# Ledger of designs, part 26: peptides against a protein of PDB entry 6O8C

Target 1, 262 residues: chain A of PDB entry 6O8C
Amino acid sequence: VGLRYEKISLPKIHPRYDLDGDASMAKAVTGVVCYACRTASTLLLYQELMRKGVRWLVELVKDDYNETVHKKTEVVITLDFCIRNIEKTVKVYEKLMKVNLEAAELGEISDIHTKLLRLSSSQGTIESSLQDISSRLSPGGLLADTWAHQEGTHPRDRNVEKLQVLLNCITEIYYQFKKDKAERRLAYNEEQIHKFDKQKLYYHATKAMSHFSEECVRKYEAFKDKSEEWMRKMLHLRKQLLSLTNQCFDIEEEVSKYQDYT

## One batch from the design tools (peptide; made by RFdiffusion4, then SolubleMPNN)

Design b1_p10_5_s4 (from b1_p10_5 with P1E S7V)
Fold by OpenDDE base, seed 3:
Structure b1_p10_5_s4 (fold): chain B 262 residues (1-262), chain A 10 residues (1-10)
Amino acid sequence: as target 1 above (262 residues)
Amino acid sequence: EEVDLSVLEE
């Protein structure tokens, strides 16, 4: 998962004055920095889309959680009602037992009561699990999406714009070097300007590549890693919720078997 | 290698 991009590096910049070589070098530098700009833009877009996806998934999982809680609540109500009814029945049979009546039936009803109490105990475990999940999804929890806002690159960083400015400067020098090459020979003053521009080109290019590597690529990779880890955990949590829901259904089904005794 | 600079013309 993630966008694939090519690792780019600047060509060698030779210090020697060479109109043909300098034009060729400048062209190559322009291409590299241009690629960096495009890549930075693409990486930014990816992250923005992922942030939207993260928010969407959080909402989805919260909905799943609420549904599970609702189901659990229904089961608790049903189970408690069944327990109360069976307890009433037990009391009736206990009274009858005092007069030596219905001993076998009392045993059966008591066993049912015991089973229901066990089911009720399991609901406590489900409740604990739901509370844990809630804590993990809560602000500041383990599965909080705060990282999505902190990690990576953002439009407000203006990385693409910064790179574009540098690219513009580099491109301007490249076009000048192309003209210089066409002249075949420069006057002394023009030659000196060319040399200075070459230094500027180097400066801009280095700055662009440094910015791209440190502020775009590095941060993107960090974001990608965090997103993958977080997504894995969220998917696991969703599976856990499903498991809890299924447990509730299982309990409900089992309780339904004893409703005839109440 | 030829560098595609067509994107700069846009």
Scores: peptide ipSAE 0.035, ipTM 0.719, DockQ to the pose 0.029
Fold by OpenDDE base, seed 2:
Parts: sequence; structure tokens; C-alpha cells
Structure b1_p10_5_s4 (fold): chain B 262 residues (1-262), chain A 10 residues (1-10)
Amino acid sequence: as target 1 above (262 residues)
Amino acid sequence: EEVDLSVLEE
């Protein structure tokens, strides 16, 4: 679940010269752009934290993978050893059968041998699954985390700083408009400056909002969507690893039952 | 002399 932010829009700027209205408008614009700056900062922070989380999760899953591989290897060794021992036993009993001894036991041991061979075959499937998981986690794989470095906004983009510069310009004009309001009436030249500053305010505000929407919000949303998709896939993969681990334990347990015959 | 700032609106 990503950060919730409010959709902000600039207030309507009335073209008419009005000291009271212009001061109020400027105040509102300042507030909106201030919110944009804070929001941009928060969105950036969130993405940076998520990138750290992604890296952490990748390492965790890699560790899980390695543990599973280790367990699988252990089981293979144990299983192979058990198979070899059972095969020796089968050979002994086959020799005894020539003298009509222990036919029932030979049948049981042969059945165990067949079961062990089936378990060995299942290990091949586990190996194939592990290889698939490895390929997905590898660089360039479907679960690579390269997107986390590419998508979204980064501190190097300096989006917050850019917005802050615009906010500073807007704030200066707002304070001037507050003073102008206090004067109640401006001389002609001051009025013209006020009108010009109002245009500047609009320019800065629109630039800020465009930058916020296109460079901060849009990229954040893309990052968020990608992160959610990736996270879901990673969690599923982790469950697959756990399943494979459990299969290894199940095989180990079954093999242990037959060790009494070896 | 009042400076005409209307030139800035162009």
C-alpha cells in the first residue's frame, strides 16, 4: 500500500486587479505549492525506503534459496547412500533365494528399493524447480530488482529542491501582496509591478504544479505499481522455496524409515 | 516622471 496524498490544484487566478483578492489568492497558491514540496519529499523518502526494502528482501530470498539448495544436497547424499545399501541387500537376498530362503523379505526390500528410486526421481524435479528459481533471481531475470533503480524519483533528480526554489519565489510575492493589501491603494507604478508579479506568481505556480505532477507524482505511481507487482511475485517465489524445502524434509523423513532395513 | 511598466506585460 503506497502513500496516500491529496490531489492538489491551483486556485483560480482572477485576472482583475484586486489587492485583497490577490493577497488571498497568493496565500492559497503558497499553501498548495508548499504542500507539493512536502509531498514530493515524502514520496521520495518512501521510494528510497522501498528500495532498501527491496534490496533486503532480495538478500533474504537468496539466503532462503541457498538453504534450500543445501538441504536438497544433503537429502540427495543421504538418499543415494540408502539406495546403495538397499541394492547390496537385494543382491544378498537374491543369492539366498536360490536356496529358497527369505522370499518374503526379498519382496519387501525390493519394494523399498523401488520407492527410493521414485524419491530419487522426485529430487530431479526439485532440482529443476530450483534452477528455475535461480534463473528468475539472477541478473536479467524476471525478478531482478533493476527496476527499483530505474523507476520513480531519485534524490539526484533534485525535484524537491527545484520545487523549493519556486516556492521561495512564490512566497516572496505573497509577502509583497500582503504588504500591498495593507497599503489599500498603490501608485500607478506599484500597481503595474503588482500586476507583473501576479503574472510571475502564476508562472511559478504552474511550473511547480506541472513539475510536481509529471516528475514526482507520475513517476511515484509507476514505481508504486511496479513495486507491488514485484513484491507479489517475490512473496510467491518465497512460498515456492518453502514448499521445496518441505518436500526435502518429507523425503528425508521417508528415507529415515528405510534406514532400519539397511 | 512615472515609469510606464506596461512594457513588462508584453
Scores: peptide ipSAE 0.014, ipTM 0.538, DockQ to the pose 0.127
Fold by OpenDDE base, seed 5:
Structure b1_p10_5_s4 (fold): chain B 262 residues (1-262), chain A 10 residues (1-10)
Amino acid sequence: as target 1 above (262 residues)
Amino acid sequence: EEVDLSVLEE
């Protein structure tokens, strides 16, 4: 998941004055930094898309939660109704026993009552689980999406623009080195300028690569790691919600078996 | 004097 990287180094910058070599080196550096600019843009786009995906997933999970809560509520109402009816039946049978009626049915009804109370207890567990899920999804909860706004790179950071400025400086020097190469030999003053420009090229290149590595790639990787972890947790939570829903259906089905006694 | 960069694998 995410973009994968391999490590590539800048071409070696030789201190020796060599018009052909310097032009070739400058061309290579220009290419690398240009690629860094494009990559930075791609990484930024990826993160922005992921942020949209995160928001979408949060909404989806909240919908799942609400559906589960509604189903749970329905089952609670049905179960409570059944319990009340069974309790009334128990009371009636108890009165009948005082009049010397058959006791065989009272035991069965009492057992059903006990089973229903057990089911009611399980509903309490489901409720507590739903409350836990709600707390995790709430602001400040463990599954809050605040990290998506904090981690990674953002358009406001202007990393691509900063790299582009450095690329422009490098490109200017490269074009000059192409001209210098075409001259085959430089006068003393022009040679000195060439040497100074070579130092400037080195400075700009290293600054660009440092910025790219530390402010683009590193932050992207941190964002990616956090997003993957968070998404796994969210998917697990969805599975938990599904499990709770299924438990509600199971309870509803069990209660339906006792409707003949109510 | 060499600086490493991360580039896309693909």
Scores: peptide ipSAE 0.022, ipTM 0.646, DockQ to the pose 0.036
Fold by OpenDDE base, seed 1:
Structure b1_p10_5_s4 (fold): chain B 262 residues (1-262), chain A 10 residues (1-10)
Amino acid sequence: as target 1 above (262 residues)
Amino acid sequence: EEVDLSVLEE
């Protein structure tokens, strides 16, 4: 999960004045910083898409939760109805037993009543589990998505734009170095300008790479790690909801077996 | 605007 990118580094910058070498170096630096700009943009886009995905998944899980709650409620109603009917039947048979009739049947009905009460107790466990899930999904819960707004890089950080400014400066120097190379030899004053521009290029490049590493890559990795952890937990929660739903279906099926006795 | 370096690879 996540975007793969290549680790980039600046080429070695030699202090020696060399028109051919400096032009080649400047070209390489321009390429590296250009890659950083593109990568930063891609990483930002990925994070924005992931944030949308996170929001979508939260809504999906909430829907799953509501469906499970609905099913649980349905089963509770059915079970309670069945229990009430069985209790009425028990009372009738108890009256008949006073006349020494239907003793065997009373025993069977009483056993069914006991089983139904057990099923009813299991509903309490399901309710507790649903409450736990609800608490986890609630604001401030363990599965809150607040991290998605906090972690990583954001458009408001203007990281790509900042890198682009530096790239523009570097590119201008590169083009000048191409011209200088074509001249084959520079006058003293032009040579001094070339040397100063080389220092500027180094400064801009270093600043760009530092910004890229610290403000783009590092924050992206943190976002990625957090998103993976959160995603695993959310998927597990969905499985839990499915399990609870299945338990409700199982109880409903069991209750249906006893409806013939009511 | 991104700088297109494809022209520079010549």
Scores: peptide ipSAE 0.035, ipTM 0.729, DockQ to the pose 0.030

Design b1_p10_6_s1 (from b1_p10_6, 4 letters changed)
Fold by OpenDDE base, seed 3:
Formats: C-alpha cells, structure tokens, sequence
Structure b1_p10_6_s1 (fold): chain B 262 residues (1-262), chain A 10 residues (1-10)
C-alpha cells in the first residue's frame, strides 16, 4: 500500500522584525525541513526495497514458468507415447477384424484414440499461452521491470543530501536567531544582518520544500503507482501459470486411464 | 522590510 506521510507546509514568515518571533519561526522552519529530509530518506529506502522485491518476484515467476514448461514437456511425451501405442493397437485389431476376430473391441479403442487426439490438440493452446507469457516476461515485454530503474528516486540523485545541505543552512540561521533572541536587542548592523538572514532562511526553506515536493514526493508517488500496477499484472500472470500447470496435470491424469489399453 | 513583504505576498 506504500508509505504514509503527513502533509507538511512552511509556517508563515512575517516581515516584521521580531527577535522572539523570528527565532520561533526559524525553529518551526527547521523542524519542517528536517521532517522533509527524514521523509525523503524513508521514501528512498522504501523504493530501494521495492526494487529488490520486484527483482525477486521476476525470478520467482521465471522459475514458475520453467516448471510449467517442464511439466508440459513431460505430458507431451507421455501423451505422444500413449497415442503411438493406441495407434499400433488399432492396426492390430483392424487386421484381426479381417479374420472376424474381436470386432467389438475395435470401437472402444478407436474412441480412446479420438479422445487422446483431442487432448493432444489442447497442448497447442497451452503452448501458445506459454509463449505469450514468455514474451511478456522477456526484455521489452509488457511485464519488463525496466520501469523500476526509471521511475522514482534513486540514491544517485542525492536528494537527501541536497536537502540536508539546505537544512544545515537553515539550522545555522536558526541558531543565530536564538542568540539574537538572547541578546534581546541588536545594534543597527546586527539588525540588518538578521533581516538578511531571514531572507536567506526563506530562500533555503522554499527551495527545500520545492525540491522535496517535486523531486521526492512526486516521483515516489509515480513509482508507487507503477509498482502497484506492475505487481497486480505479475500476480495475475503467476495465477495463469498455475492454471496451465493444473491443466497439464489434468491431461496427465486422463492419459493414465488409457495406459492399460496399450 | 519591503523585501520580506514582497516575499510574503508572493
């Protein structure tokens, strides 16, 4: 279902010079951007874990596919063998019929032969289904996992680090504002510096939040949506493979009933 | 300050 996170927003920044208010505001901004950093890190981790899960599931489904192919091959061999034996039996009985022996049994054997041929025809459908599945799992197929490397955020993007740099700048200003507050009154020059720092704080904070929203959250949501869609399709495919396997077992069981006639 | 006011209004 994905990670849930709280919607965060920057506090209002008042233009008024107020040492107490500015310190409080700076503290709040620091908190918000800090939360953004942590959230970005968590979202990144989630995506990395999901990528591992995707790779794991691909391998699992490939294994299921191979097992199904193996079973299908086994059944084909068994069925073909049974058909050949029945055909031999039919030929023998046809010869015997010419001498007026066992004509009644020929009808039963012929019916079995017809049933086996019908079973053989169903193998073509299974084969086509397996080919379709193979094509979907192949590179460039509809179930390729290339999206997992394209969508979302990656460690190489260094989003968390970029946010951390901005957080550091913000934190420095916050600490200065705490000091300014403790002074209770600033000289003219220090007051001007404080005002400039407040502008810098705003700049860094807005940049951080924009980056968080656009480069972290948005991309994460896209990744999450894509992963859910892909996962659903993969699970469905796995069910299809199971169905095909069961069909092979059913055919094998049916063939086994006729082996006594060979 | 005027600059901060403009930023707040933006």
Amino acid sequence: as target 1 above (262 residues)
Amino acid sequence: DETLKKLEEA
Scores: peptide ipSAE 0.017, ipTM 0.587, DockQ to the pose 0.203
Fold by OpenDDE base, seed 1:
Structure b1_p10_6_s1 (fold): chain B 262 residues (1-262), chain A 10 residues (1-10)
Amino acid sequence: as target 1 above (262 residues)
Amino acid sequence: DETLKKLEEA
């Protein structure tokens, strides 16, 4: 999961004055920093989209939770109703037994009652599980999405814009070096300017690459790692909810078998 | 419920 990008590095900058070499070097530097700008933009976009996805998934899981709670409630009501009816039936049969009637049937109904009570006890476990899930989804819980707002790069950081400014400076020097190359030979003063511009180029390029690595790439990787971990946990939680729902259906089905006895 | 009704009538 995540965007793939190539690791980029600046070309070697030779200290020697060479109009052809310097123009070529400047072109390469421009290309590298340009790539950094584009990559930074792409990484930012990815993170923003992922944040939207995270929010969407949270809402989806909350809906799943609510549906599970609803189903659980339905089953509890049905089960409790069935238990009450069976208990009434047991009492009736106990009265009849005093007259030596329906002894065998009483035993069967009592067994059913015991089974239903066991099913009722399982509802407590389901409830506990739902409470745990609710706590995890709650603000400050283990599955809170606060990390999505904290980790990574953000538009407010203006990383792309900062890199673009540096790229512009580099590009200007590159174009000057192209002109210098075309002149084939520079006067002394122009040569000195060229040398100073070469130093500026190095400075801007180094600054750009450091910013890209430290403020864009590193933070993106951290965001990516957190997102993957969180996503796995959320998917697992959804599976748990599904399991609980299925348990409710199983109980409902079992209860339906005994409704004919009431 | 049906069974219960029958039992109550007995």
Scores: peptide ipSAE 0.000, ipTM 0.393, DockQ to the pose 0.003; fails the geometry check
Fold by OpenDDE base, seed 2:
Structure b1_p10_6_s1 (fold): chain B 262 residues (1-262), chain A 10 residues (1-10)
Amino acid sequence: as target 1 above (262 residues)
Amino acid sequence: DETLKKLEEA
C-alpha cells in the first residue's frame, strides 16, 4: 500500500578540478534532484487524493451507521408492539382459565412472551454497540479524520516549489559546466569561478536532498502509516455495523413468526 | 562536512 519510490543519493563529488568530470557530475546531480522534485510532487498528489478518499469514506460510514440505527429503531418498535399484544393475549387467557378453560394454550403463549422478552434484552446490547461506534466516529473520537489534515505534506508547504528553485540553480551551473568542458581549458579567473560554482552546486544539491528526505519522504511515510492503520480500523467498523444490521434483521424475522398470535 | 572542506582546499 502506498507509492513506491527508489532510494536516491547524490553522486560522489570529487574535490579535484576536472572539467570533464565536473560536467558529468553536474549532469548526474541534476538528474537526481530532478527525480526528487518529481517524486515529491507525486507523493503530494497521492496524499491529497488519500485525503479526499478519507473524507468520502467517513461520510459513507456515517451513512451506514444511520441506516443501522434506523433499522434498529424499526425493529424495536415492531418488537415492542408484538410484546404488548402478546401480553394482552396472556391476560385474556388468564381470565379464561378462571372459567375452567384448559391451560395448554396459555402455556404456549407464555413461552412466546418469554422468547420475545429475550429478544428485547438483546436490543440493549445492540444499542450499546451503536453508541460505541458513534463515539468513535464523533469529533475527537478514535476514528476521527483530523490526522489526515495534520500528517504528511501539503500544497501550502511549497516543498515542490522549493525543490524546483534549487533544481533551477543546479541546472544553470550544469549548463555552464557543459560550456566549460567545451573550452577544454579555462583562464585563471574562469577557473576560479568554476570552482566556486562547483561549491554552490554542492550546497544546492545537499540542501535539496535534505529537504526532500526530511520534509517530503519522512512526512509522507508517517502519513502513509497512519492512513493504513486508520483504513483498517474503518473497514473493521463497517463490518461491525453490518453485523449489527444483520442481528436486527434476525430479530425482525423471529418476531414475524409470532405476529399471527396478535 | 568533509566534502566541503576538501572542495575549499582544492
Scores: peptide ipSAE 0.018, ipTM 0.602, DockQ to the pose 0.825
Fold by OpenDDE base, seed 5:
Structure b1_p10_6_s1 (fold): chain B 262 residues (1-262), chain A 10 residues (1-10)
Amino acid sequence: as target 1 above (262 residues)
Amino acid sequence: DETLKKLEEA
């Protein structure tokens, strides 16, 4: 899961003065740093899209939560109504027993009452679970999406732009080295300039690769890891909500069996 | 409610 990219490394830079070798090396370095720029841009885009996805998923799960809460409330009302009716029935039978009527039926009604009270008790567990979920989704909760704004790379970091500046410097040196190669031999002063430019190229390239690795790749990987973990937890939470909804339906179905006694 | 009414009448 996540964006795949190739591991890149700088070519070996030989200290020896060699016009052909230096031009070839500079070309390779330019290619590598160019790839880094493109990759950094792609990684940034991916993260921005993921942030949008995270926000979308949060809203989806909140909707699921609200639906579950509504269903739970409906079932509680129905159950409470049924309990009240059964309690009235029990009282009626108790009065009838005083006149020696319906003795065998009182036990059955009392058992139903007991079962309904057990169902009512189970609603407390569902409520506790919903409260836990609400807490986890709340600001500062365990499933808060604050990490998505903190982790990874952001457009404001200007990493791509910084890399592009270094790439431009490297590219200029590469073009000069192509010219130097075409000359086949340089005068003493031009040779010294070439040597200095080679050092500059090395400096820029190293800086670019360090920046890419530390400020782009590393942060991206951290973002990716956190996003995967968070996503897994959110999906699990959705399953929990579904389970709670099903429990509500089960209770509703059970209550419906006793509606004939009301 | 209907069942309850029947019980009260019995």
Scores: peptide ipSAE 0.000, ipTM 0.386, DockQ to the pose 0.003; fails the geometry check

Design b1_p10_6_s2 (from b1_p10_6, 4 letters changed)
Fold by OpenDDE base, seed 2:
Structure b1_p10_6_s2 (fold): chain B 262 residues (1-262), chain A 10 residues (1-10)
Amino acid sequence: as target 1 above (262 residues)
Amino acid sequence: SKTLEELKKA
């Protein structure tokens, strides 16, 4: 879940010269663009924090992976050792059968040997799964974090600063319109300046809203969507690693039952 | 291993 923000739109700018209306309009525009600046800043901060979180999670999952690989390796060594010992035991029993030992004992050991070989075969599947996970986590893999550096907005884009410049221009015009309103009536030249400033305000506001929508909001939404998708996949991968670890523990436990025969 | 060694000695 990403940050929630309100959809904002500029108030209607009436072309008619009206000191009271223009002051009110300018106030509203200032408020809207101010909100855009604050929102852009918040969205940027959120993305930066998420990028840090992504990096942290990648390292965490890599650690989990390495631990699972280590456990798998340990189990393989233990299993191989057990298999070798059982094979030696089988050979000893075969020799002893020639001296009237019970065939039933040899049968039991042979069954254990067969079970151990089956467990050994399952290690191949675990290895393949680990390789798949490694590939997904590797650079260029499906779970690579390269998107976090590409998607969304970045401090280097200077979007907040650009919006702030426009806001400053708009605010200046708003303050002038407040003064104009207080005068009740303007001289001809002052009226013309007011009209020109109103046009400037329109252009600044439109530019700000366009920039906010296209360069801040849209990119943020793309980042958010990608982040959610990636996070879900990473969590699933962690579950897969846990499953593989548990499989290793299960194999180790089963092997331990047969160590008494070695 | 202990069991195997015992069997080898028998």
Scores: peptide ipSAE 0.000, ipTM 0.455, DockQ to the pose 0.003
Fold by OpenDDE base, seed 5:
Structure b1_p10_6_s2 (fold): chain B 262 residues (1-262), chain A 10 residues (1-10)
Amino acid sequence: as target 1 above (262 residues)
Amino acid sequence: SKTLEELKKA
């Protein structure tokens, strides 16, 4: 899971004056920093998309929760109604037994009543589970999405733009080194400028790579790790909600078997 | 409910 990027490193910069070598080195540095810019942009885009996905998933799970709560409420009403009807039936049969009616039917109804009461007790467990899920989804809960806004890189950081500025400086030096190479030999003053520009190129390149590694890659990796952990927890929670919904359906089905006795 | 109603008529 996540975007794979290649680890990039700057080429070795030789201290010796060499017009051909310096042009080749500058070209390579330009390529590396260009890749860093593109990668930083891609990593930023990924994070923004993930943030949208996180918000979407939170809303989806909240909807699932509400549906489960609604279903539970329906089952509780149905179950309570069935229990009340069975209790009335039990009372009627108890009165009839006093007038010489056979006790066999009373035993069956009493067993049904006991089963329904057990089903009613299970509703308390479902309610407790739903409350736990609600607490986890609530603000400040274990599944809060605040991390998505705090972790990683953001467009406001302007990391891509900062890298692009450095890339522009490096590219200008590269083009000059290409011209210098074409001249085959430089005058003393031009040679000194070339040497100075080589130092500038190294400075810009090092700054770009440091910024890329520390402000782009490191923060992205932290965001990625946090998102994976959070996503696993959210998926597990969704499975728990489905399980609770199924339990409600199972109870409803069981209750429906006894509706003929009412 | 139907069984209870039958018993009441009864």
Scores: peptide ipSAE 0.000, ipTM 0.440, DockQ to the pose 0.003; fails the geometry check
Fold by OpenDDE base, seed 1:
Structure b1_p10_6_s2 (fold): chain B 262 residues (1-262), chain A 10 residues (1-10)
Amino acid sequence: as target 1 above (262 residues)
Amino acid sequence: SKTLEELKKA
């Protein structure tokens, strides 16, 4: 779940010289750009926290993978041992049959041997699945976390600082417009300065909003989308690992039933 | 296993 932010827009700027209106407009612009700065900062913080979470999850899944591999190895060893013992038993019974012992027991042991070989074949499938998971987690794999370093906004981009500079310029003009309003009337030269400052205000505000939209919001949304997709895939992979682990336990349990014949 | 040893003695 990503951070919710409100879409902000600049107030309409009227070209007409009006000390009261211009002061009010400047105040509103200052508020909007201030909100943009705060929002940009929050979005950046969120992304940085998510990057930490991604790294943590990768390590967790790697640990799960290693545990599954370990369990699989244990089961393979146990199964192979059981198969070898059953094969020895079969050979002993074959020798005894030459001396007039009952053939019925040999048939049962042979059936167990066949079942164990089938279980051994299933281990091959588990191995293949683990290899697939390993490939997906490997560098360049489908579940690599390289996107987390590429997508979104980063502290090094200095987007918040850039917006703050523009906000400072806007705020300065706003304070001047507040003073101008208090004077009620300006001399010709002061009026011309006011008009020029109004143009500067518009320029800074437009630049701030464009930067906010294109460099902060857009990139954040891309990061959010990518993170959600990746997270779903990682959670699914963890479920797959759990399933493989359970399969190993099931095989181990089945093998334990035949240990009494060894 | 004990079973295998028993079979070998038989």
Scores: peptide ipSAE 0.005, ipTM 0.461, DockQ to the pose 0.003; fails the geometry check
Fold by OpenDDE base, seed 4:
Structure b1_p10_6_s2 (fold): chain B 262 residues (1-262), chain A 10 residues (1-10)
Amino acid sequence: as target 1 above (262 residues)
Amino acid sequence: SKTLEELKKA
């Protein structure tokens, strides 16, 4: 689950010159952009932590895969050995049958041989499944983590810093507007400066909000969506690996029952 | 295995 944040919007900026209103408006704008800066920082941190988590999970799943492959290989060796021994036993019984031994014993051993061959065939299915998993985890595969490096926002984008610069400009104007308010009335030149600063404040605020929405929020949401999708698939993959491992253990247990016939 | 050897002797 991604971070929740409040949707923010700039207050309405009244075009009329009003020292009290302008100071209040500037305060509100400062608050909104300040929130945007903090939110952008939090969203960035979340993504960075998620990237670390993604890398960790990939390594974990790869380890699980390798363990499963190892177990599968062990079982194959054991199974093949058992099959070879049973085949030798079958040959011995076939020779003994020529000397009027009971066919029932040969039948039992032959049945065991058939069962072992069936188990061996199941190993082929496990192998194919492992190959599929390997392909999905491989570079360029469907479960590659390349998206984590591409999607979202990154520290190198300097989004927080860019927003902070705009916030600083806005804050400066806000403080000036507080002073202007305290003067109650401004001379003509000071009034003109106030009006120009108000335009600048609007420009900075709009730029900040645009940047926040387009470069921070939008990209974060894209990252979050990709992360959730990928995570779901990875967890499913891990369950598949566990299933394959369990199948290997089941086969090993079954083979162990026939060790007395070797 | 011992079993196989026993079978060979039978």
Scores: peptide ipSAE 0.005, ipTM 0.462, DockQ to the pose 0.003; fails the geometry check

